# Ledger of designs, part 174: peptides against a protein of PDB entry 3T6J

Target 1, 375 residues: chain A of PDB entry 3T6J
Amino acid sequence: PIVESYIGFIESYRDPFGSRGEFEGFVAVVNKAMSAKFERLVASAEQLLKELPWPPTFEKDKFLTPDFTSLDVLTFAGSGIPAGINIPNYDDLRQTEGFKNVSLGNVLAVAYATQREKLTFLEEDDKDLYILWKGPSFDVQVGLHELLGHGSGKLFVQDEKGAFNFDQETVINPETGEQIQSWYRSGETWDSKFSTIASSYEECRAESVGLYLCLHPQVLEIFGFEGADAEDVIYVNWLNMVRAGLLALEFYTPEAFNWRQAHMQARFVILRVLLEAGEGLVTITPTTGSDGRPDARVRLDRSKIRSVGKPALERFLRRLQVLKSTGDVAGGRALYEGYATVTDAPPECFLTLRDTVLLRKESRKLIVQPNTRLE
Target 2, 372 residues: chain A of PDB entry 3T6J as posed
Amino acid sequence: PIVESYIGFIESYRDPFGSRGEFEGFVAVVNKAMSAKFERLVASAEQLLKELPWPPTFEKDKFLTPDFTSLDVLTFAGSGIPAGINIPNYDDLRQTEGFKNVSLGNVLAVAYREKLTFLEEDDKDLYILWKGPSFDVQVGLHALLGHGSGKLFVQDEKGAFNFDQETVINPETGEQIQSWYRSGETWDSKFSTIASSYEECRAESVGLYLCLHPQVLEIFGFEGADAEDVIYVNWLNMVRAGLLALEFYTPEAFNWRQAHMQARFVILRVLLEAGEGLVTITPTTGSDGRPDARVRLDRSKIRSVGKPALERFLRRLQVLKSTGDVAGGRALYEGYATVTDAPPECFLTLRDTVLLRKESRKLIVQPNTRLE

## One batch from the design tools (peptide; made by RFdiffusion4, then SolubleMPNN)

Design b2_p19_4_s1 (from b2_p19_4, 12 letters changed)
Fold by OpenDDE base, seed 4:
Structure b2_p19_4_s1 (fold): chain B 375 residues (1-375), chain A 19 residues (1-19)
Amino acid sequence: as target 1 above (375 residues)
Amino acid sequence: PLTVVESEVTLLDYVVSGS
């Protein structure tokens, strides 16, 4: 088998300031069959990058074809096992040297397992559809998240010699209509500037890219979905995200006003964005469960994903990227923390919903070390 | 062909996009 591994101080999710990497390592084998889908995605990446809602001037100057491989993990040493990985994590290196993507296929396989009777917060009519398409939608989301999420965008930089990696005279900020007024100076990085929000912000951007681009027919075709199946995959992907945003409340600590998990914070932010879009796109309804205790239902109007959801996400995602590219920490923090704030304000009453989420908390899935066999 | 079989040894929790 083809073996891949990595080791080092890689992910900074456990650093509250987003700067210190956690020691991590894995050994995995290549799943050739599953890698084929991601290879097709890579083949379309340059074109799909153009579909992202920012000007080419905010995208990488040169497309660098990345590797994308589906891996079956043999062993993983770290505090958490992701479904996908994009490395390196340094944006400057990503844009100048390239990057690699991996999908941890056997981790995803574990995540796909869902028992209908334990599936919380969904309407009964959505449960079977959700169970059916959760796996496929995850494949789509992870692929987009890693390749076109983490793998997209440009940082504006002034180097140690005073040279800019962008034309100051011609590049226009699409949000302001003005010339670029801020950038990263020599020695400044994404993590150093955005600090406490850097990891979650980037995850939010990547997740948003996934939702946004999964609407593109070419993406679904790459993953082998057409017609009604493609629409169902889209629906379930979006539904999963809004549900995840509700579930995310488990990882919020009200007393400390902080989030304990960057991805979950990101998903909550996306939920807030889609709720803000209004027009009945997303509805969270407190209910009473069969046990007489509080429950809730998340509803997503599939007919409004493109008409209401996409434009809202487009605007939000563009803002995320522009603020990231320009190193506008003040603006970025204001935007992100605004959506990440958890209050008990009506109509959502998120703190009350959090109590419901905790009450209905599902057991966390356990990742089990695999054994590999040649047949 | 290569098969992956789960062991009885639990490793860690997981982070999955979308959940």
Scores: peptide ipSAE 0.018, ipTM 0.470, DockQ to the pose 0.110
Fold by OpenDDE base, seed 5:
Structure b2_p19_4_s1 (fold): chain B 375 residues (1-375), chain A 19 residues (1-19)
Amino acid sequence: as target 1 above (375 residues)
Amino acid sequence: PLTVVESEVTLLDYVVSGS
């Protein structure tokens, strides 16, 4: 087997300021079959990057072909085992030197094991589709999230010599119609500028890229889905995201007005964006469970994903990227914290829904990594 | 950056059948 490992102070999710890395390490074995799919995605990445909803001037000047490998984890040391990884976590290095992507395949596989009777917050008619396509849709989402999410976008920089990596005279901000008015100075980084929202904001951008690009037929073809299957994978991917946005409320602490998990905050933000789109795209309905206790249902209108969902996500995703590229912390914080706000305002009454989510919460799942055997 | 997944108590039992 091909063995891969990484060790170091890598992820900053445990730092309130998003800068200091937590010690993390893993040892894993390459899954060749799944890696082949990601290699096909890499082969199409340069073309797919052009489908993202920002001008080429806001994209990397030169596409650097990354590595993308599916890994089966043998051991993982850290506060949590991820489904996918994009490294390094330095945008400047990713732009100039490249990056590596990994999908932790067996971590994803264990998450696929969902019992129908325990599946919360979905309509009954969606449960079977969800169970069937959750796994495949996760593979698509993780691939897009890591490769084209974290791997996309340009930061506007003025170096220590005063030189810009963009043409100040010709580059136009697509949101304002004006020339670029802010950028990163020498020594400034994504994390240093955006600080407390940096991790969650970036995860939100990456997740949004996944949802947006999974609508492209070429993406589904790469993963082996066509026709009705492709449409079902798309539907379940979007459905999973809106459901995750509801589940995310578990990780909000009302008393402190803060989020305890960056990815879940990101997913809640996406849910808010799609709810704001209206037109019956997403509906969250409080219900009463068979036990007589509060419950809820999330409904996604499949027929409105492209007509309503995609345009809403496009606008939002473009704004995320533009604010990131220009280092506009004030604008970025205002946008992101606006969507990340949890209140009990109607019609959603998110604080009330949070109580329902907590009530329906399942026991914590533990991932146990036993000894590996050779056969 | 990384992606986090929902989890239950699950065993990551891994068997290597080749190189």
Scores: peptide ipSAE 0.039, ipTM 0.625, DockQ to the pose 0.077; fails the geometry check
Fold by OpenDDE base, seed 1:
Structure b2_p19_4_s1 (fold): chain B 375 residues (1-375), chain A 19 residues (1-19)
Amino acid sequence: as target 1 above (375 residues)
Amino acid sequence: PLTVVESEVTLLDYVVSGS
């Protein structure tokens, strides 16, 4: 077997300022079959980056081919076990030196073990489809999230000598139609500027990239899906995201007006974006369960993903990237915190829905370190 | 950065995020 490991101060999700890494490490074995799919994705990455909804001037000047491997984790030391990893977390290093991506395949497999009768917040006619395609859709989402999400975009920088990494006279902000008016100065980083929202904002961007690019036939083909199967994978990926946005309410603390998990906050933001798009794309309906207590259902109109969902996500994702590239903290915070706000305002009544989410919360699955043998 | 699965299948409920 091929063994991989890493160790160090890596993820900053527990730092209120988004800068100090938590000590983390793993030992894993390469899954060759799944790694081959990610290798094909890497081979298409440079072309797929051009499909993202920002001008080439907001993308990296040179594509640096990263490694991408699927791993079966033997041991993981940290506060949480991810589904995928993109390292390093420093944007400057990603842009100049490159990066590595991994998918933690057996962690994803645990997520696949859902019993139909315990699956919450979905319509009955979606449950079987969801169970069938959740796994494959996760593979697609993780691949896109890591490689083309975290691995995309350019930061506009003025170096210590006063030189810019962009042409100030010709580069136009696609949101304003004007020349670039803000950038990162020497020593400024994504984390240092965006601080408390940096992690969640970046996760939101990466998740949005996943949803946006999973609509591309080439992406689904890389993962082995065509025709009706590809459409089902797309549908379930989007359905999973909007459901996750509802589930995310568990990680909101109303009394403190804060979020306790960056990825869940990101997923809630995406839900809000897709709800704002309207036109019946996403519907959350409060219901009464068989026990007579509150329940809810999330519905996604499949026929409106491309016509309503994609344009909404395109606009939102472009805004995220432009604000990130230009270091516009004020604009970025206003945008992101606006969508991350949780109130009890109709029609959604998110605080009430949160009570429902908490009520329907199931016991967490325990991830246990496996035994391994050589054959 | 990392991609996480749903809290139903992970230990993420024990993590406190600064974001």
Scores: peptide ipSAE 0.045, ipTM 0.623, DockQ to the pose 0.121
Fold by OpenDDE base, seed 2:
Structure b2_p19_4_s1 (fold): chain B 375 residues (1-375), chain A 19 residues (1-19)
Amino acid sequence: as target 1 above (375 residues)
Amino acid sequence: PLTVVESEVTLLDYVVSGS
């Protein structure tokens, strides 16, 4: 078998300032069959990057072909096992030296296991589709999230010699219509500037890229979906995201006004963006469960994903990227924290919904890898 | 990297065939 591994202080999600890495390591085996799909995605990456909702001037100057591999994890040491990885976690290195992507395939397989009777917050009519397509849709999402999410965008930099990596006279900020007014200076990084919001903000950007680009037929073709299947994969991917945004409330601590999980915060932000889009795209309805206790249902109008959802996400995603590229911490924080704020304001009453989420919460989930055999 | 939304408690007994 082809074995891959990494070890070190890699991910900074547990650092409140987004800078200090947690010690992590894994050993995994290449899944050749699934890796072939990701290789096709890599082959299309340069073209797909052009579909992202920012000018080429905000994208990497030169496309650097990354590696992308599906891995079956044999052992993992860390606070949590990811579904996908993009490394290195340095934007400057990503844009100048390249990067590697992995999908942890067997971790995803575990995540796909859902019992219908335990599936919360979905309409009955959506449950079977969700169960059927959760796995495949998540494969698509992981691929896009890592490769075209984390792997996209340019940071505007002025180096220590005063040289810019962009033309100050010609590059225009698409949000303001003006020349670029801010950038990263020597020694400044994404994490150092955006600090407490850096991890979640970047995850939100990457998740948004996934939702946005999964609408592209070429992406679905790469993963082997066409016709009605492709549309169902899209629907379930978006449905999973809005459901995740509701589930995310578990990871919010009202007393401290903080989030305990960066990806879940990101998913909540996306939910807020899609709710703000209105027009019946997303509806969260409080209900009463069979036990007589509070429950809820999330509904996504499939017919409005492209007409309402995509434009809303496009605008939001562009803003995320522009603020990131320009190092506009004030603007970025204002935008992101605005959507990440959890109140009990109507109509959503998110704090009340949080109580419902907690009430319906299942026991802590664990992934255990006790045995590996070589035949 | 991307984390899963939710997972089941599962034992990943993995068998690798070949080399």
Scores: peptide ipSAE 0.031, ipTM 0.617, DockQ to the pose 0.064; fails the geometry check

Design b2_p19_4_s2 (from b2_p19_4, 12 letters changed)
Fold by OpenDDE base, seed 1:
Structure b2_p19_4_s2 (fold): chain B 375 residues (1-375), chain A 19 residues (1-19)
Amino acid sequence: as target 1 above (375 residues)
Amino acid sequence: PPTVVTSDVSLLDYVVSGS
């Protein structure tokens, strides 16, 4: 088997300012079959980047082919085990030197181990489909999230000599129709400018890229899905995201008006975007469980994903990217925090739903180091 | 264009709790 490992101060999720890395390390074995799918995705990455909803002027000037591997984790040391990893966590290095992507495949598999009878917040008619396609949809989402999410977009920069990495006279902001009016100055970074929202904002962008591009037939084909199967994978991926947005409420602290997990905050934001789209795309219905206690159901109208969901996500994702590229912290914060706000306002009543989520919360799963052998 | 030293966010995806 091919063994992969890494170690160091890598992730900064535990730092409110996103600056200080936490010590992390893993040892894993390459999953060759899944890695082959990711390699095909890499081979299509340059073309797929053009499908993202921003002008080429807001995309990287030069595509750098990354490494992408699916890994089965043998051991992981850190505060949490991710489903996927994109490194390094420095924009300049990612743009100039390239990056590596990994999917922790067996971590995803553990997440799939939910029994049907314990699966919360889904309609009965969706449960079997969800269970069947959750795994495959996660593979697609993680691949897109890491490679084309985190791996996409350009930061407009003025260097220490005053030179710009974009043409100030010709580049137009697609949101305003005007020339670019803000950028990153020398020494400014994504984290330094966007600070407390940087991590969650970027995760939201990456997740949105996943949802948006998973609609592309070429993506599903790369992962081996066609016809009805491809449509089911798309549906379950979107369904999982809106469900995750509801589950995210567990990680909100009302008393402090803050989020404790960046990815979950991101997923809640996406839920809010898709709810705002309206037209019956997403519905959250409070119910009463068989035990007589509060419950809820999330419904996603499959027929409206492309007609309602995609346009809403397109607009939102473009705004995220434009604000990121231009270093517009005020605009970015206003947009993101607006969607990240949790109130008890109708019709959603998210604070009430949070109580339901907490009530229906599953016991914490313990991830245990596996035994391995040669067969 | 010149190389500019920038830092981005942590680039990983955590499994959804209870998913």
Scores: peptide ipSAE 0.029, ipTM 0.552, DockQ to the pose 0.058; fails the geometry check
Fold by OpenDDE base, seed 4:
Structure b2_p19_4_s2 (fold): chain B 375 residues (1-375), chain A 19 residues (1-19)
Amino acid sequence: as target 1 above (375 residues)
Amino acid sequence: PPTVVTSDVSLLDYVVSGS
């Protein structure tokens, strides 16, 4: 088998300032069969990048074809096992040297297991569809998240010699209509500038890319979905995200006004964006469970994903990218923290919903390392 | 960076400080 390994100080999620990497390592075996879908996605990446809602000037100057491989993890040493990985984590290196993507296939397989009777916060009429398409929708989302999420966008940089990696005279900020007024100076990085919000912000951008691009027929075709199946995958992917935004409340600590998990914070932000879009796109309804205790239902109007959801996400995603590219920490923080704020204000009453989420919380999954043998 | 799977249960055991 083809063996891949990663080791070192890679992910900075455990650093409150997003700067110091945690030592991690894994050993995995390449799953050739599953890698084929991601290879097809890579083959379309350059074209799909053009579908993202920012000007080419805010995208990487040169497309660097990345590797994307599905891996079956044999051992993973770290604080958490991801579904996918995009490395390196330095944006400057990503845009100048390239990057690699991996999907941890056997991790995904474990995560796909869902028991209908334990599936919380969904309408009954959505449960079977959700169970059916959760796995496939995850494949789509992870692929897009890693390859076109983390693998997209440009940082505007002035180097130590004073040279810019963009034309100051011609590049226009699509949000302001003006020339670029801020950038990263020598020694400044994404993490150093955006600090406490950097990790979650980037995850939010990547997740948003996934939701946005999964609407593209070419993406679904790459993953082998057409017609009604494609629409169901889209629906379930979006439904999963809005549900995740509700579940995310578990990872908010009201007493400290902070989040304990970057990805879940990101998913809550996306939920807030889609709720803000209004028009009945997303509805969270407190209910009473069969046990007489508080419950909730998340409803996503399928018919409004493209008409209401997509435009809202487009605007939000563009803002995320523009603020990231220009190193506008003040603007970025204001935007992101605004959506990441958890209060008990009506109509959502998120703090009350958090109590419901905690009440309905299931036990943590344990992932046991597999073994392999010669046969 | 890694993508954490959305699950009905928590798969994570680390805590980060963020706003």
Scores: peptide ipSAE 0.025, ipTM 0.632, DockQ to the pose 0.097
Fold by OpenDDE base, seed 5:
Formats: sequence, C-alpha cells, structure tokens
Structure b2_p19_4_s2 (fold): chain B 375 residues (1-375), chain A 19 residues (1-19)
Amino acid sequence: as target 1 above (375 residues)
Amino acid sequence: PPTVVTSDVSLLDYVVSGS
C-alpha cells in the first residue's frame, strides 16, 4: 500500500484569531479507487472553476494542478479528526509550490453508520434516500469543498513594492459596479484581516462551492452518477447541508453569543441563506416526538433546488468571494455575522430549536484507531 | 510582471456533521 503522512503545527481552529496552528499528525494509506475519482475531478478543475459565480478577474490567474487523494487513516494525533484536509496552511507555499487535498475516507465512513430509527430531523420519506446516498454525497461534497472551495478565488494584493496583482483600471467589482477600492497590503493575510470570522467564513465559502457545483452534471459524472442517481445525490447533499445547519445549533453558546465550531457555524449560515430564499425551498417544522417531547423536521423541496436554491446561493457565494478578494473586513463581517446571528425571533425561533436539537442529541461516537491485519 | 499572489485562504479541513 501507498503510505502518506503529515506532521506539524497545521490547523488553527482552536485559535480564536485563526492564525496559530495546533500540533497535528497522521499516518494513512491511499485508497486507490476513491483517489481515482478525485483525480478526475482535478482534471476538470480548471473548467469547473469557470462555473463559479464570480468574474475571472476574481479567480486565480493560474490554475496549479494539486494532488488529491483519498486516505484511510491508520493513526491520527490532534484535538479533532477531520474528514478532509487542504495542506499546507502556509500561504507562501500554497502560492508558489501548490497544495494537496486529502479526503479521509474511513473518517467519512464513521458518519455513514446511522440507524434509521435514530436519524433525527428528517421526514420519513427522506430517511431511506438519506441513508443510501449520504456516503456518496459526502464524497462529492468533500471533493468540491477542498479542491474547488478552498482552492478557488483570488485575493487582490498590493505587494511591498507597490505593485498590484490586478489591473486597477479595468477590474470591476461585480457587486458595486465600481473599480476595486480595497485590497490586501504587504504582510496582510486572510487570517490577519478577517481574524475571528476567517475560519468559519472560509468554511462557509467552501461548503457553498460544494453545493453550487454539485449541480453541474460533469461533477456527478466524475463520481459515477447519472440520471436519477445523480439527482438523488444532489438532493441528499443539499438535504444534508440544511440538516447540518440545524444540528449546528448545538455548537452555539447563547450566553456568550459565540460559536464553538467553525464548520457548524458555516453550515448554519448556509441554512439561513437558503431559508431567506423562501418560496418553500427549506422548511423547519417543530413537531412532537413519539416520546411526547419536542422534535423538528427539515424539509427541502427538491424541485426548487435549481430554481430557488441555486440563485440564492449564487448571490451569497459571489458576495462572500468579492468581500474576501477585496479584503473588505467590515462588509464581510457584517454579511457573515448577520447570517450567523442566533435569536429566538419568529418564524424560525432558532434558540427554541436549539433546545430541541440538544434534547435530540445522539450519543457521541467514538473514533478509535483501526487495527490492520494481513490476509 | 504582475504579482503572482493569487490567494491567501485559511485552508481548513472538512468535518462531517453528526448523525
């Protein structure tokens, strides 16, 4: 088997300012079959990047073909084990040497094993589809998230010598219709400028890219899905995201007005965006469980994903990117924190829903180191 | 020649939501 490993101060999730890395390391084995799918995705990446909802001037000038592999983790050292990784987290190295995308396949598999009767917040009619397609949809989402999410977008920069990486006279901000008025200066980074919202904001952008691009037929074809199967994968991917947005409330601390998990905050933001789109796309209905206690159901109208969901996500995703590219921290924070706000205001009553989420919380799964054997 | 700095992102991992 092909063995891969990494070690170092890598992830900054535990840093409130998103800059200081936590010591992390793993050893893993390459899953060749799934890696082949990701390689096909990489081969199409340059074309797919053009499908993202921002002008080419807001995209990378040159596409650097990354390495993308699926790995089965043998050992992992860190505070939390991810499902996917984009490394390194050194900006200078990513720009000059490139980056590597990794899907931790057996970590994803842990999430697949859900008993139907314990699956919360879904309509009964959706449970079987969800169980069937959760795994495949995760593969699609992770691939898009890492490669085309984190791997997309340009930052406008003025270097130490005063040179710009964009034409100030010709590049137009698609949101304002005006020339670019803000950018990153020498020494400024994404993390340093956006600070407390940087991690969650970027995760939200990456997740949104996944949802948006999974609608493209070529993406589903790359992963081996066609016809009705492709549509089901799309549906389950979107359904999983809106459900995740509800589940995310577990990680909100009302007393501190704070989120404890960047990815969950991102997923809640996406839920809010899709709820705002209206037109019956997403509905969260408080219910009463069989035990007589509060419950809830999330409904996603499949027929409205493309007509309502896609345009809403397109507009939101474009705004995220434009604000990111221009280093507009004030605008970015206003936008993101607006959607990340959790209140008990009707109709959603999110704080009340949070109580329901906590009430229905499943026992925490244990992820243990796997054993290997010779056969 | 133009500056080749194209992106500076927080490259974060994907964490699967709970069941």
Scores: peptide ipSAE 0.027, ipTM 0.553, DockQ to the pose 0.052
Fold by OpenDDE base, seed 3:
Structure b2_p19_4_s2 (fold): chain B 375 residues (1-375), chain A 19 residues (1-19)
Amino acid sequence: as target 1 above (375 residues)
Amino acid sequence: PPTVVTSDVSLLDYVVSGS
């Protein structure tokens, strides 16, 4: 088998400023079958990037073909085990050596080893479908998230010599209809400009790309889904996202107005976007559980994903990208923090829902690393 | 050629949601 590993101070998610890395390490084995699907996705990436809802002028000038591998983790040391990673984090290495996308396939499989009776916040009619397709849909989402999410979009830059990487006279901001008025200067980075919201904002963009592009038939075909199965995978992927947005409230600290997990904040933002779309697309209903205590149900109307959900997500995703490309921190912060705000305002009453989420929280899952043998 | 600033994307790109 092909073995992959890394170790060091790699991820900076625990640093409020996104600078200091946490020590992490893993050893994993390549899953050849799943990796082949990701390779097909990579082969289609350049074409799929054109499907994203921003002008080509806001997309990367050149697509650098990355490696994409599905890994079965043998051992992982760190504060948390990711579902996917994009390495390295170092710009110099990315430029000279390229980058690699990784899906931790067996982590995805274990994460959703939930008994049907313990599956929270779903309608009974959705539970079996969710259990059946959560794995496959998550593979699709992770692949899109890493490759076409994080791998997409252009930053407008003026270099140290004063040269621009875009035509100032012809490039138009699709949101304003005006010429580009802001950009990144020499030495400015995404993290340095957007600071406290940078990580979560980028994760939100990547997740949104996943939801948006999973609607494309070619994507589902790449992963081996067609017909009714493809539609079920789409439905479960979107359902999982809106459910995750509710679950995300666990990671919000009301007293500090602080989010403790960037990805979960991102998922909450997406939930807010889809709720704002209205028209019965997403419904969160407080209920009473069998134990007599508060519960809730999330419902996604399958028939409205393309008609209501996609347009809403398209507009939102375009705004995210435009603000990112232009380095418009004020606009980006206003947009993102607006959707990330948690209040108890009706009709959702998110602070009340948070209490329900905490009440229904499952015990912390411990991932045990078993022995692997070659026979 | 002009300096291209790429988005700093952290290695940790996706975390499985709870429950």
Scores: peptide ipSAE 0.026, ipTM 0.558, DockQ to the pose 0.060; fails the geometry check

